Peptides against a protein of PDB entry 4CIC. Designs and how they scored, part 58

Target 1, 148 residues: chain A of PDB entry 4CIC
Amino acid sequence: KVSTKGHYGVQAMFDLAQHFGEGPVSLKSIAERQGLSEPYLEQLIAVLRKAGLVKSVRGAQGGYILAREPRDIKVGDIIRVLEGPIAPVESVSQDDPEHSLKFDFSVTKSVWEKVKKSIEEVLDSITLADMLKDAEEAQMAQGYMYYI
Target 2, 147 residues: chain B of PDB entry 4CIC
Amino acid sequence: KVSTKGHYGVQAMFDLAQHFGEGPVSLKSIAERQGLSEPYLEQLIAVLRKAGLVKSVRGAQGGYILAREPRDIKVGDIIRVLEGPIAPVESVSQDDPEHSLKFDFSVTKSVWEKVKKSIEEVLDSITLADMLKDAEEAQMAQGYMYY

## One batch from the design tools (peptide; aimed at target 2 S3)

Design b2_p24_5_s3 (made by RFdiffusion4, then SolubleMPNN; from b2_p24_5, 16 letters changed)
Fold by OpenDDE base, seed 3:
Structure b2_p24_5_s3 (fold): chain B 148 residues (1-148), chain C 147 residues (1-147), chain A 24 residues (1-24)
Amino acid sequence: as target 1 above (148 residues)
Amino acid sequence: as target 2 above (147 residues)
Amino acid sequence: KILELPDLEEEDLEALEAIKAATY
């Protein structure tokens, strides 16, 4: 599972991709378009900036831009920055020390590793450029459906 | 992500698969082998029983058995029973109604749907019989490394 | 976090009790 943080991070990065080459985008405008709280987006963008996925631009027309071209940013890169390594299973909260997952049987681990690998392959196969293309195709398809 | 519930469910079902054809297995023995609490396993096995994945056997040699052969139980079946539909994203807790995922852009949804499909394909490609085979191969490989 | 599992149905409780009574 992708966390809410990962989900919103992908949304914010996609918004920045849609405006790539148009100059800096304000956090307020991203928040409004993506249905995010501005304070939450501030936290997300700080992490993304620190990871070098976005850049801040200062000044009256300041805001944020993608640090790389949309084709050079994978969805997997965004998720890894925000969530760390893709975990197929929720971490059993260490809070019950008695239920140390002692017999994490190698076989059950292998199932989750296969799931992990599959998720990674999918997320690493999708760039922000691919998402932009898919959005354009979807808009064109809607446009054609109104003319029929 | 698979929840702890799904993870433990697969462990419990795999334990039952390892003993398939040997008769009923006690929850105590499953709990001990899998490192699960017996009370948790009681709740888990009830869900699995209700879904028709396991059967209870009453009596002195009572316990639980798989309701189907290991080859006829996919990991995906176990996960769907315990967790419902595979969700690629954590459900945003409805507790903040103002942050309705309104603009779940069709494009971001499509990314998660691709992830979902990929997870489903993996989990539906693995049976308890496949897991048994993998366990046997792993044991044999360890056995050969000690010779 | 205690995994909120559903409450046991009566049939499940009876089965568990019967198995426990016979095993112990």
Scores: peptide ipSAE 0.234, ipTM 0.802, DockQ to the pose 0.022
OpenDDE base, seeds 1, 2, 4, 5: peptide ipSAE 0.047, 0.198, 0.184, 0.228; ipTM 0.770, 0.793, 0.783, 0.804

Design b2_p24_5_s4 (made by RFdiffusion4, then SolubleMPNN; from b2_p24_5, 15 letters changed)
Fold by OpenDDE base, seed 1:
Structure b2_p24_5_s4 (fold): chain B 148 residues (1-148), chain C 147 residues (1-147), chain A 24 residues (1-24)
Amino acid sequence: as target 1 above (148 residues)
Amino acid sequence: as target 2 above (147 residues)
Amino acid sequence: KILELPDLEEEDEEAEEAIKLATY
């Protein structure tokens, strides 16, 4: 399950990518376009800013911009910033020292590690630039369906 | 997130796979070996039984067995039974009917669909027989480190 | 965390509470 935080974080970063090079975007405008609450978006943006994925611009035309080009931001980078490392199964076993000595070759742990690795590979293969391209291709495809 | 339900369900099914062909296993013995509460395991087993992944055996040597061979049970089958369809994102959008009308070519949705597909492919590539083999290989590797 | 296994502790507490609530 992708957390709501990760989902909305990717939406907010994608909105900033769509406006990359146009100048600072207000949180209000992002919230309105993405259907997010402005207070929740403020929390997301604070984390993303602290991680150096977004920059705050001050002034009358103030707001937020991407700190890097869309091609230099992976979806995996956004998720790792918002959710932390895609933790393997928090081994419930760390706090019980008696269980620690069994070579916890949890075959089950290896299954979840394979799942984790697969997700990391997918999320690290997708940039905000790839998402922009996919959006443009979808808009073009819709435009053709209205003219046929 | 794999839920605790999915995690423990895979553990319980793996325990039954380790005893496949030895006869019925009691829930108590599974709970003790896997570090699960017996009441929680009863709930998991009830769902797994209803889905036809496990069978109940009655009598003095009663308990549970796998309903199919370990090679014929994917981890993905267990997860789909316990958690339902592998949803990458709980679409927060289902409860707001007004958001339904925008052609939600959510490029974000496509990202999560790619993640979902990747998870499904991994979980459908692993059987209980593969898990048994991996456990045997790990036990052998440990045996060689002690000699 | 999206891909974290839920903290087995929090969901085990919720599951134990749900079992307690279902048993009473």
Scores: peptide ipSAE 0.024, ipTM 0.766, DockQ to the pose 0.078; fails the geometry check
OpenDDE base, seeds 2, 3, 4, 5: peptide ipSAE 0.024, 0.022, 0.023, 0.023; ipTM 0.771, 0.761, 0.766, 0.769; seeds 2, 3, 4, 5 fail the geometry check

Design b2_p24_6 (made by RFdiffusion4)
Pose (drawn by RFdiffusion4):
Structure b2_p24_6 (pose): chain A 133 residues (1-84, 100-148), chain B 132 residues (1-84, 100-147), chain P 24 residues (1-24)
Amino acid sequence: KVSTKGHYGVQAMFDLAQHFGEGPVSLKSIAERQGLSEPYLEQLIAVLRKAGLVKSVRGAQGGYILAREPRDIKVGDIIRVLEGSLKFDFSVTKSVWEKVKKSIEEVLDSITLADMLKDAEEAQMAQGYMYYI
Amino acid sequence: KVSTKGHYGVQAMFDLAQHFGEGPVSLKSIAERQGLSEPYLEQLIAVLRKAGLVKSVRGAQGGYILAREPRDIKVGDIIRVLEGSLKFDFSVTKSVWEKVKKSIEEVLDSITLADMLKDAEEAQMAQGYMYY
Amino acid sequence: MFDDDDAVLRVGAPEDGEDAALVL
């Protein structure tokens, strides 16, 4: 299962990536496009801002913009920001879960917001029917 | 985060894999060696038994044993047993999570109980210091 | 570690008691 925080954190950062070239957008607009609760988004952005992943701008078209280019933001970076008598006995079972963790880390570090922008263009496009191979 | 069910399901199955050649063991013995609650283990074993992953043996020193060899039980098999208007709008974010799910499935399908037995032997061994 | 009947793993910067937004 994917946590609400992970899903909404990535959704909101991706929405900002889709508007990066056009400039700042309001939080309300993000919530509207992504189907997110504004209070939850406000709290989420506050952390992402402290982490240097987003920044606020004071313009007429003020609002929020990515603080780093999409190509320089891995999905794993976003996740890392949002996440927070004795004896030794080795557990092979725990070692399996460590391998699961490593593989997830590898996948999330292999994808940037720029990669997501490229995928979004290819997957939701339209074209003449003869060009579908 | 790994669920209690996944952790205890794999622990219990691995304990049975460690005792496969020796024969049946009691549920109490598994709970003792693995630090598990006996009530929770009993419920867990019941599902694993229905799925054909473990079998009960009457015997005298009877108990429970794996129903398939360790080499024929993937960790992913254990997990799969324990687990259970309109418009379209593609979500690239969801596609990321699908990739995460695929990689987990791949890791868990690549490891069998036999692989875990081999790893357990190699990691928890003792030998003359000169061979390290 | 956590309890759940439908899933073995919780990912995506999870917190204790937090709900899942996506199940796969």

Design b2_p24_6_s1 (made by RFdiffusion4, then SolubleMPNN; from b2_p24_6, 7 letters changed)
Fold by OpenDDE base, seed 5:
Order: sequence, then structure tokens, then C-alpha cells
Structure b2_p24_6_s1 (fold): chain B 148 residues (1-148), chain C 147 residues (1-147), chain A 24 residues (1-24)
Amino acid sequence: as target 1 above (148 residues)
Amino acid sequence: as target 2 above (147 residues)
Amino acid sequence: MFEDDDEILFIGAPEEGEKAALVL
């Protein structure tokens, strides 16, 4: 599950990427643009800041900026910060000893490890800079449909 | 998250693949080997049977068999039957119209579509026959560490 | 603490009746 945290975290980081170099962005303005509650966004930004993906800027025009350039932030970095390690299967809670998969069939585990690796490879292949480029290309394509 | 349904469904289908050509396997014997509850396995097998991945055999030695050869059943087929379409993100229930993502940012959607496609490609690249081969290779590797 | 009510967000409403399988 890309949790709502992962999804909205990627959206909030993408909003900060779109404003990269323009100075600090207020939480309110991010929340309004991304359709997020400001309290929810504050929690996300606190986690992202603690992980060193976002910086807080103090002052009358204070807010948040990306801590690194958009090209140096992978989607996989954002997801790992917000959700932790990518796990394709929830480990059955160790607390039900009768349903301890005593046969950790290495073969079925290998299937899920292949899925995990595939997800990691995709998320680590996409940067915020790639997302910015995809947004520019999409805006250009919409602009061309209005002139025909 | 592969649901417990997807995970145990793949295990049950793999058990049936290991016994493919030996005749029908009882639900009890699958449940015992896979560490599954028999009632839970009965529900999984009912879904898999309805989807045409498993056949029921009647008789004194009745049970279940794969409906197709292990090479003709992908892990992706099992997952789609048990869980439905592979989705990298779960829908916001339409019931809160204020949190309707009015900005379905096509860009964030594209990220998750890439993830979806990658998962589908992996799960559709693995057959029950590939899993059987991987099991044989793993058993051989363990056998060589004892000599 | 993020409250447990984190509604998991589908990218694309499944058409009426499609249950999502593998949620990441």
C-alpha cells in the first residue's frame, strides 16, 4: 500500500519541487494547491524535515524548501522516509504462533522479493526532476489541444 | 501489500503444482503442508475454482487439481483472481467529497502507473513452473552443502 | 502519531465492482 502518507508526501514534495528556487513556500499554500489539510501536511513535512528532504526557513516569508535539488530526490527516498522499507507482503504478525508460516517456503518468499525489487527499481528510477519534466510535457500537450 | 489471500493463494496453487500429475489432492493435505486453516483454504479454493484455475475431482480419492499445466498459470493470474486488479494505491472512498483529489495530478498518477506496470510485468513473468524449478534448484543447493 | 484511519488512496477509481488486489 502506498499509504495516503506516501501519496500525499510525493504530492507535497512535488509542489516544493515546482517552487524550487523561488524561496520558501508556506504550508498553507501547499495545502491549498494539493488539496491537503494543513494539519495533515504539517505532520508530513515534520517527517520529511527530520529525514533531511525538506528545510524550514524562518522569517515573515518563512516556510519550507527542498533540502536537495529535485534531481537528487528519488520517489523511492520519499516513500522510504514516510512508509519505511518497501514490503510487498505484510509479515504475518509474530503474535499468532499457530499461523506462524513455519514453512517459510523460500520459493514464495522469492516471488515477493522479486516484486519488492521491481518496485524499488521503479521508485528509485524516478526523481522529482523527472516528475517536473513530465509535468512540463503534459502542459505542452494540453496547450497544443487548445490550438487545434 | 499482497493480502493474506494473495499470499496463501499462491502457496496453495504452488502445492497443487508440486502434486500436478499425481491426481487429486485433498484440502486437508494442502492445509497441513501449507500451514493454512482448512476453512480458509476452502474459501480460497472456491474462488480459484470459479476462476478456472483449479478443478474439483469427485470420488473416494477426491480433491483438487490444477485446471491448467503449471507453465500456463502465472502468479499474476492467481493474484488477479484472488485480489482483483493490481493497484499500487487504494482509493479514497468517494464519500468525502471535500478530500476528492480534485487535482488528480497526472504526474503523480503516472508514477503509480509505472509502479503498477512493473508489478504486473514481474507477476506475469513468473509461472508455477518457474516456481517448481526454483524449488528444485534450492533443494539441490541444500543437498550440495551436506556433502 | 498518524491515526490508523489513513484511507489508502487509489490512483484511478476502480470502476464499480473492481476490488483492488495488490496495494503497495
Scores: peptide ipSAE 0.027, ipTM 0.758, DockQ to the pose 0.088; fails the geometry check
OpenDDE base, seeds 1, 2, 3, 4: peptide ipSAE 0.025, 0.026, 0.026, 0.027; ipTM 0.761, 0.760, 0.762, 0.766; seeds 1, 2, 3, 4 fail the geometry check

Design b2_p24_6_s2 (made by RFdiffusion4, then SolubleMPNN; from b2_p24_6, 7 letters changed)
Fold by OpenDDE base, seed 1:
Structure b2_p24_6_s2 (fold): chain B 148 residues (1-148), chain C 147 residues (1-147), chain A 24 residues (1-24)
Amino acid sequence: as target 1 above (148 residues)
Amino acid sequence: as target 2 above (147 residues)
Amino acid sequence: MFSDDKSILFIGAPEDGEKAALVL
């Protein structure tokens, strides 16, 4: 499951990518544009900063910047930092060992591993630069639809 | 997330595929082999039967069979029947409208749609016949490690 | 306790209360 954390993390990183080269962006401004609570965004940014995807700039015009160029940050990198490795959760329900998914079926496990690998390949194929390009193309397409 | 329902549904369908052509399999025997509760399996099989993936056979030697050949049942078909369509869930948290994922970012939505499509393609590329083949290959590989 | 961060990508209904075998 891409959690709400993974989604909002990608949104926040995309907002920083849109402002890349313009200087530091305040958490408040990201929160306002992305419709996030500032405290929630602080937690996301703290994790992303610790992972070296984001840098903090100090001062009155302080805030955050991408630590790398948008082309050097994959969506998969953001998701792995926020969610951890896309693992088949051995749902060892500590509370019900009878309903522990006995993954003893190697074949059924292989299906989920194929799904996992496919997701990793997709997420690793998309950079923040690709997302910026897709946004520009979408904005151009909307602009043309108003002039026809 | 593939739910426990989707996972166990695939396991139960795979068990029926392993016995395809041998006649009807009892829910009890599937439950014992797959480590499932019989009542839980009854619910799964009822859904799969209603969707036309499984048939019930009546009588003292009654039980269930696949309604189609293993090659004609995709993992994606099983998952869609049990879980519904693989949707990007707009997590409209009814409980917190402030934390409603405003999917207003068309670009972020497109990322998840690409992931969705990739999952659908994988699940639709795997049949119960492919799973049977993978099981046979795994059993052969284990047999060779003992010699 | 941050409440269960609802996943955006579901295969299945989140409301079924069933544990996910695959967490994406």
Scores: peptide ipSAE 0.087, ipTM 0.774, DockQ to the pose 0.138; fails the geometry check
OpenDDE base, seeds 2, 3, 4, 5: peptide ipSAE 0.082, 0.079, 0.079, 0.082; ipTM 0.778, 0.776, 0.779, 0.778; seeds 2, 3, 4, 5 fail the geometry check

Design b2_p24_6_s3 (made by RFdiffusion4, then SolubleMPNN; from b2_p24_6, 9 letters changed)
Fold by OpenDDE base, seed 4:
Structure b2_p24_6_s3 (fold): chain B 148 residues (1-148), chain C 147 residues (1-147), chain A 24 residues (1-24)
Amino acid sequence: as target 1 above (148 residues)
Amino acid sequence: as target 2 above (147 residues)
Amino acid sequence: MFSDDKEAFFIGAPEEGEKAALVL
């Protein structure tokens, strides 16, 4: 499960990327556009801000902006901030002696490490700038389909 | 979570691969080697058998065998049988009208589809035969480190 | 009717105490 946290975090960061250079965006406006509860978005933005992916702007036109350009923020960066390191398998802690996954057989672990690496490579290959480009291309394609 | 089900299912199938050609393996012996409860393993094996990945052998030396050669069973096949289709994000069912992820913005969905495809490609690239080979190589490497 | 809604495979959450891994 890309947790609801990771999913909504990527959506919120993408909304901020769409408004990059237009000034600070209110949490309310992001929540409305992304279909998020404002309190839930506040929690996500607080984490993203603490990680230095988002900046808070004060004043009457206050809100949030990306802390870096969209090209300098990977989807993998957002996910690692919200969810932590990508792990395909829970390391079942050694402390349950009855159900200790004692045989973390190095071979099965290596399968999951290959999956982890593949996910990391994909998420680190996609920037918010790539997502913006994909959105523009999709909008153009829809625009052309209405004129045919 | 690679659910405990997927993880243990791959372990149980790998144990059957290690004994492939030696005849039927008892669930008890698999459970002991893999650190699984026998009742939990019975549930996994029942699913894997129903999917045609495992065969049951009857008799005094009864037990389970792989239904196909280790080279003909992908990790992805095991995972799809136990867990279903690989999805990186739960499709929040449309039925919760308040928190309908209505803005499945096609762009965010495309990110998760790329992740899905990458996971599928990896899991479909690894067979039980590849895992057997990796185990043999790891055992040899450990043997060389002790001498 | 077997609901063919086989739950999707999710690659999973670390235990309480380590920073949650991306649990796909």
Scores: peptide ipSAE 0.039, ipTM 0.783, DockQ to the pose 0.163; fails the geometry check
OpenDDE base, seeds 1, 2, 3, 5: peptide ipSAE 0.030, 0.030, 0.029, 0.030; ipTM 0.771, 0.780, 0.773, 0.776; seeds 1, 2, 3, 5 fail the geometry check

Design b2_p24_6_s4 (made by RFdiffusion4, then SolubleMPNN; from b2_p24_6, 8 letters changed)
Fold by OpenDDE base, seed 1:
Structure b2_p24_6_s4 (fold): chain B 148 residues (1-148), chain C 147 residues (1-147), chain A 24 residues (1-24)
Amino acid sequence: as target 1 above (148 residues)
Amino acid sequence: as target 2 above (147 residues)
Amino acid sequence: MFEDDSDIFFLGAPEDGEKAALVL
């Protein structure tokens, strides 16, 4: 599962993408539109800013902007920043030393590596620009359903 | 992540695949080879048996066998039985009602549906027979490093 | 050698008691 952190991080970044070129967006306005708590969003934005995906603008009309164009930010970039590297298996090594996977079954590991690679390929294939396009197409499709 | 349950379930099913056609394998022997606790393996095998992936054989030489040929068991089948449907996102609805995803952003949902589909396609593309073949290839590759 | 301790995070149980098989 993508963590709540990853999910909300993608939502917040998508909100910033929708306003890209319109100037700085306040955390309050993002939180209100995305149904997020402002304190939680502050934590997400702090991480995203440190990673160079978001910029802070200071002043009375201050807030946040994307640090790059929507086409230059992959969903995979957002997830890696918020959650770290994508791994399909828990390292069982920490919780129960008696159940430490003593046999590194190379074959079982290879299954999980294939899953990892597939997830990475999907998330790296989707940009914020692709998400903007999908949103526009969805709005047009809704518009057509009201005219029929 | 794949849960410890899914991970060990795949390992246990793979052990049964390696012994397919040799007769029933004891839970003790699976646990010893796979580095699993026998009680934990009993729980996994009970679920897998109920789902019809494993059969129990009774008697002094009793144990477990695969219920199907290794080629007819996908990794995805094992995972679905042990963990349920593959979901790429938590339903955030339970843990913090203040953070309930009120806006079903169809666009963000579509991203996670693409991830789900990709995971399902991978896990449904791998059978226990494919894993057996990969193990044989790995053993041959090790054999060539010693010569 | 940085072992890529790339851990996907499990998120919580789905509402309706249907366990998600793969939690990323």
Scores: peptide ipSAE 0.027, ipTM 0.758, DockQ to the pose 0.121; fails the geometry check
OpenDDE base, seeds 2, 3, 4, 5: peptide ipSAE 0.026, 0.026, 0.026, 0.026; ipTM 0.760, 0.753, 0.761, 0.759; seeds 2, 3, 4, 5 fail the geometry check

Design b2_p24_7 (made by RFdiffusion4)
Pose (drawn by RFdiffusion4):
Parts: structure tokens; sequence; C-alpha cells
Structure b2_p24_7 (pose): chain A 133 residues (1-84, 100-148), chain B 132 residues (1-84, 100-147), chain P 24 residues (1-24)
């Protein structure tokens, strides 16, 4: 199960990545395109801003823009920002879960927002039918 | 975050794997060794039994034993048993989570209870210090 | 025994089936 925070955090950062070249966009526009609740987005952006992943701009087309290029933002970075009598007895079971954790970390660090932008272009495109191999 | 069910399901199955050659063990003994609540374990075992992963034995010093050899039980098998106006718009974000899911499935399908037994022996051993 | 915390605040491992939140 993916948490609401993880899903919406990545969705909002990806929406900003899709508008990075064009410039700042309002939070309202992000919420509208992504189907997110504005109050929840406002709180999410506040953390991402403190983390240096997004920045506010005071322009007419003010609003929010990525603070780092998409190629320099791993999905794992976003997730890391959003997340927060004695004896020793080794647990092999826990070691299995550590391996699951490591593999997840590997996948999320292997994908950047730029990679997601490239995938978005390839997957949702249109073309003449003869070119589908 | 790992669910209570996944953690306890794997812990209980691994305890049975550690006692597979010796024979049946009581649920109370599993709960004691693993620090588990007996009521929760009983409910857990009932599902594992229905799935053919464990079997009850009448015996006298009877109890429960694995229904398949440890080498034939993947950790992923245990997890799978315990788990249970229109338009299309592709979500690249969801595709990321699908990749995460695939990697977890791969890790859990690559480890059997036999692998865990081998790891348990190697990690919790003692030996002359010169061999480290 | 308490279940391990893997510090994966975006993921809860309840099974292998992927579950995602609905849109607001």
Amino acid sequence: KVSTKGHYGVQAMFDLAQHFGEGPVSLKSIAERQGLSEPYLEQLIAVLRKAGLVKSVRGAQGGYILAREPRDIKVGDIIRVLEGSLKFDFSVTKSVWEKVKKSIEEVLDSITLADMLKDAEEAQMAQGYMYYI
Amino acid sequence: KVSTKGHYGVQAMFDLAQHFGEGPVSLKSIAERQGLSEPYLEQLIAVLRKAGLVKSVRGAQGGYILAREPRDIKVGDIIRVLEGSLKFDFSVTKSVWEKVKKSIEEVLDSITLADMLKDAEEAQMAQGYMYY
Amino acid sequence: SAPPELTLGAIEITGLTLELPASA
C-alpha cells in the first residue's frame, strides 16, 4: 500500500516537473490537474519548500516551480523528505524485510523526475499506426 | 512499514521451519519462542492451514508442522496467502509504484524458508576467533 | 514482538497487491 503522502507528494512534484520550462504554476492549478485536495497540497508543498525541492515566486504568473532541475531530483529524495532488560537476538525474519527495504530504495533512487518526464512523453503519445512495432 | 500479519506470519512459518526435522510443535511453544500473542497466532495458523502451508498432527506430542518442505516455500508464498463516468489517463506516478511492487515481489520470491534456515545458521554461530 | 519499521513512510507492506489512494 502506498501512503497518501507518497502518492500525492510524487504527483505534485511530477506536475511541477511537467511545467518546469514554462515557469511557475499556482497550487490551485496543480490540485485541479492531479485531483488533489488543495488544503492537503498546501501542507505538502510547505515541507517540500523547506526541503529546498520547490520554491515560490512572486510574479504575475507567480506560484511554484521546482527548485532543482528534474534530472537532479530522485523519486527517493522526495520520499525521504516526506518521511520522518536488553539483549541482542538476531532475527532472520527482520533481515528479509531489510532486503525488501533495500530493493525499494534502489528502485526509487534509480528514477528521477526527468526519467518520469521521458516516460510520460513515450507512453501517452500518438502516432501513425504503422509505427507501432 | 511491515504489517503485523506479515511479520508474525513469516516468524511463525520460520519457527516451524526450524523444527521441521524434529517434528510437530505446539502453538504455545511457537508463541513463546517468537514473542507472539497466542490468539493472534491461532487465527494466523488457521489461514496457513487452509492454504496447505501447515498441517495439524494428532499425535500425543503432536501439534503443527510445515505441510511442504522449507525449500518449497517462498516468503512471497506466505505473504500471498495472508493478503486479500469512466476514462483512461495513464499515470506515470502509478507506474513508479508498480516498479516498486515488482521489486518487492522479486525479493520475496527469491528467498525460501530453506534459505532462511541457512542464513540463521551462518549468522548466529560461534567459532574460534581465528576463523573470523 | 513488534513489527519492524523500515523507515518507508510512503509504503506499508501489507501484502504484494499494490494499493493506491483515490483522488480527492

Design b2_p24_7_s1 (made by RFdiffusion4, then SolubleMPNN; from b2_p24_7, 8 letters changed)
Fold by OpenDDE base, seed 2:
Order: C-alpha cells, then structure tokens, then sequence
Structure b2_p24_7_s1 (fold): chain B 148 residues (1-148), chain C 147 residues (1-147), chain A 24 residues (1-24)
C-alpha cells in the first residue's frame, strides 16, 4: 500500500507544485481541490514542512509553498518523508501470529530487495515537475478529444 | 507489505524448487524447513495447486511437486496467484476513514501505475531457477568465507 | 551518501500489500 499518507502527500505536494510561483496556498484550498480533510492535510503538511519540502508563509496572503522548485522534489523524497523509517511491520500474519516473517531466508529477501530498489528507482525518477508536465499533456489531450 | 501470503508462498515454492526432480515433498517437511505452520502452508499450497503451480502426488511417497520447471515459474506468477486480483484496497486511512482514496487524480494515479509496472517487471524477471542459482552462489560464497 | 533506503514499509499497490523488509 502506498499509505494513504503517501498518496495524499503526493497529491498535496502536486497541488503546491501547480501553484508554484503564484504565492502561498491555503490548506483549505488544497484540501478542497484534492478532496482531503483539512485536519488530515494539516498533519501531512506539518511532516512535509519539518522535512523542509514545504514552507509556511505568514501574513494575510499566508499559506504554504514548496520549499524547492518542483524539479528539485522527487516523488521518492515525498514518500521517504511521509513513510518515515516505517518500522518493519513485522507482518504478524493474522493467520499465524506465531510465525514472525523471519526474512532469514537470504534468497527470498533478495527478491524483495530487488523490488524495493525498483520502486525507489521509479519514485526517484519522477519529480513534481514531471507530474506537472504529465498533467499539462493530459489536459491538452482531453482538450483535443473534445474538439474532434 | 508483501503479504505474508506472498512471502511464504514464494518460500514454499522455492523449497519445492530446491527439491524439484527429487520427487514429492511433504507439507510437513516444507513447513519445518521454512519455519511455517503446517496449517498455514496447507492453505497456501491449496491456492497454488488450484492455480496449477503445484501438483499433489498421492501415495506412500506422496506430497507436492512443482507443476512446472523452476525456470517456468516466475515470482510474479506466484504473487499473482496468492494476492489475486488485488482489489485496490481502498486504503481507508485509519486517520480519515471518510476519505476514500479517490485515486481520481489522474497524474498521481499514473505515478502509482508506474510503480506497479516496475514491481511487476521485477517479479516477472525472477524465476525460481534464478532463485536456485542465487542460493547456490550464496552457499558457495559462505563456504569460501569459512575456509 | 546513499539515498536513504525508502522504507516504504508496506506498499499496497492495487491490493498488493508489499511489506518490504526494512533493512534492520
């Protein structure tokens, strides 16, 4: 599972990327656009802020901005911040609580490490700028489909 | 999380791969070697059997065998069988149960689809034969460290 | 510095809950 945190965190960061250079965005506006609860978004933004991915701007036009350019924020950076050191959920199988996944089997562990590496590579290959570009291309494609 | 099912399923299938060509392996022996409960393994094997990845052999020397050669079984095949069409777990965030992950945002969805595709590609690139080879290489490397 | 390992913990992708073992 991309945690709900990861998913919504990427959405929130993408919303901030869409408004990058336009000034601070209110949490309320992000929450409304992204279909998030404002309290939940506050928690996400707090984590992202602490990690230095987001800045708060104070004042009448206060809100949040990306702390870096969209090109300098990878999806992987967002996920790493939000997921933290996800404690290895000792997946206590509900079905067999006594059998801790002893990943002691070196070969099977290597499979999962390869999967992990692949995920990391993908997430580190995608920036918020790439997402902005994809959104623009998708919008153009939709526009073209309605004009044909 | 690779589900416990996925992890243990791969372990069980790997155990069967290690014994491929040696005849049927008992569930008990697999369970003991892999540190699994026999009842849990029975459930996994039932699914794997139904999917045609494992065969049951009946008789005094009965047990289970791989239904195909280790080279013809991808890790991805095992995971797909055990995980099923993994219904997008509408991860109801425990923190906000009312907000169903509306993956409705096309761009964010595309990110996760890319991740999914990458995972699938990796899992489909690894066979049980590759795992056997890796195990042999690891055992040789350990043997060389002790000498 | 090696990028910190994404301890993605459990990746649930399309119902695939991939609990990636965290490097202890």
Amino acid sequence: as target 1 above (148 residues)
Amino acid sequence: as target 2 above (147 residues)
Amino acid sequence: SKPPDLNLGSIELDGLTLELPEKA
Scores: peptide ipSAE 0.099, ipTM 0.817, DockQ to the pose 0.161; fails the geometry check
OpenDDE base, seeds 1, 3, 4, 5: peptide ipSAE 0.095, 0.060, 0.069, 0.093; ipTM 0.810, 0.804, 0.808, 0.810; seeds 1, 3, 4, 5 fail the geometry check

Design b2_p24_7_s2 (made by RFdiffusion4, then SolubleMPNN; from b2_p24_7, 9 letters changed)
Fold by OpenDDE base, seed 5:
Structure b2_p24_7_s2 (fold): chain B 148 residues (1-148), chain C 147 residues (1-147), chain A 24 residues (1-24)
Amino acid sequence: as target 1 above (148 residues)
Amino acid sequence: as target 2 above (147 residues)
Amino acid sequence: SEPPDLGLGYIDLDGLTLELPEKA
């Protein structure tokens, strides 16, 4: 399971990508389209804005826009901003302090590091532009199925 | 973060792999070496045994052994047994039922499916035998740094 | 053969809890 934060963060960013070039989008409209609560979305957007992935536009038609083009935002960038660095497997030492044999299980750690690296590579290989393209292709495929 | 269950499950299985061919290992000894509570390890071992990855040996020198050779147990096999099928993301629909626009975000789902596939490929590419080899190589490297 | 669905429920990769959405 992707964290709810990561999942919804990617959805919100994807919504902004779909409206990129159309001007500012209100948080309300994003929340409604993405099935998010406005307060939750406000928190996500605040983090994304601070990280420079989103810009706030002030005024009567104010709202939010992507701070960069969809092609210049990786899914990995969004996830890193929202979830932080993939923290190294915190040594299991915290929950049972007494029997924390510091077995430097270097080998087991290496397995998880390989998994981490693989995830990072996948997430860094996908941009919001790639997601837009995939959405367009999916819509076209659905349209063709209704005409056949 | 790998679930605590997955992490400790792999550690416990790796401990059993290190002792493979030496006979049954007690849960107490595994727990002590791996820094696990015995009750927690008992739960993990019960699941692993039911899945056929571990065997119980009865008797005075009883304990647990790997049910298969280390080369025949993938890390992915261990994780699948312990964590079950990747529970599909419970649709966000449960926490805020009213505004659950069923946007079939097929595109966002596809991203996560790609991540899942990549994880599976990595975990299925690593056996307990590979881990044993890596451990041996690491020990040899440390030994050479002291001479 | 499709690799068996790794029950990777919550991969909390260092704070990255990847909850893969269940197919509705």
Scores: peptide ipSAE 0.041, ipTM 0.797, DockQ to the pose 0.133; fails the geometry check
OpenDDE base, seeds 1, 2, 3, 4: peptide ipSAE 0.039, 0.038, 0.035, 0.038; ipTM 0.794, 0.799, 0.789, 0.794; seeds 1, 2, 3, 4 fail the geometry check

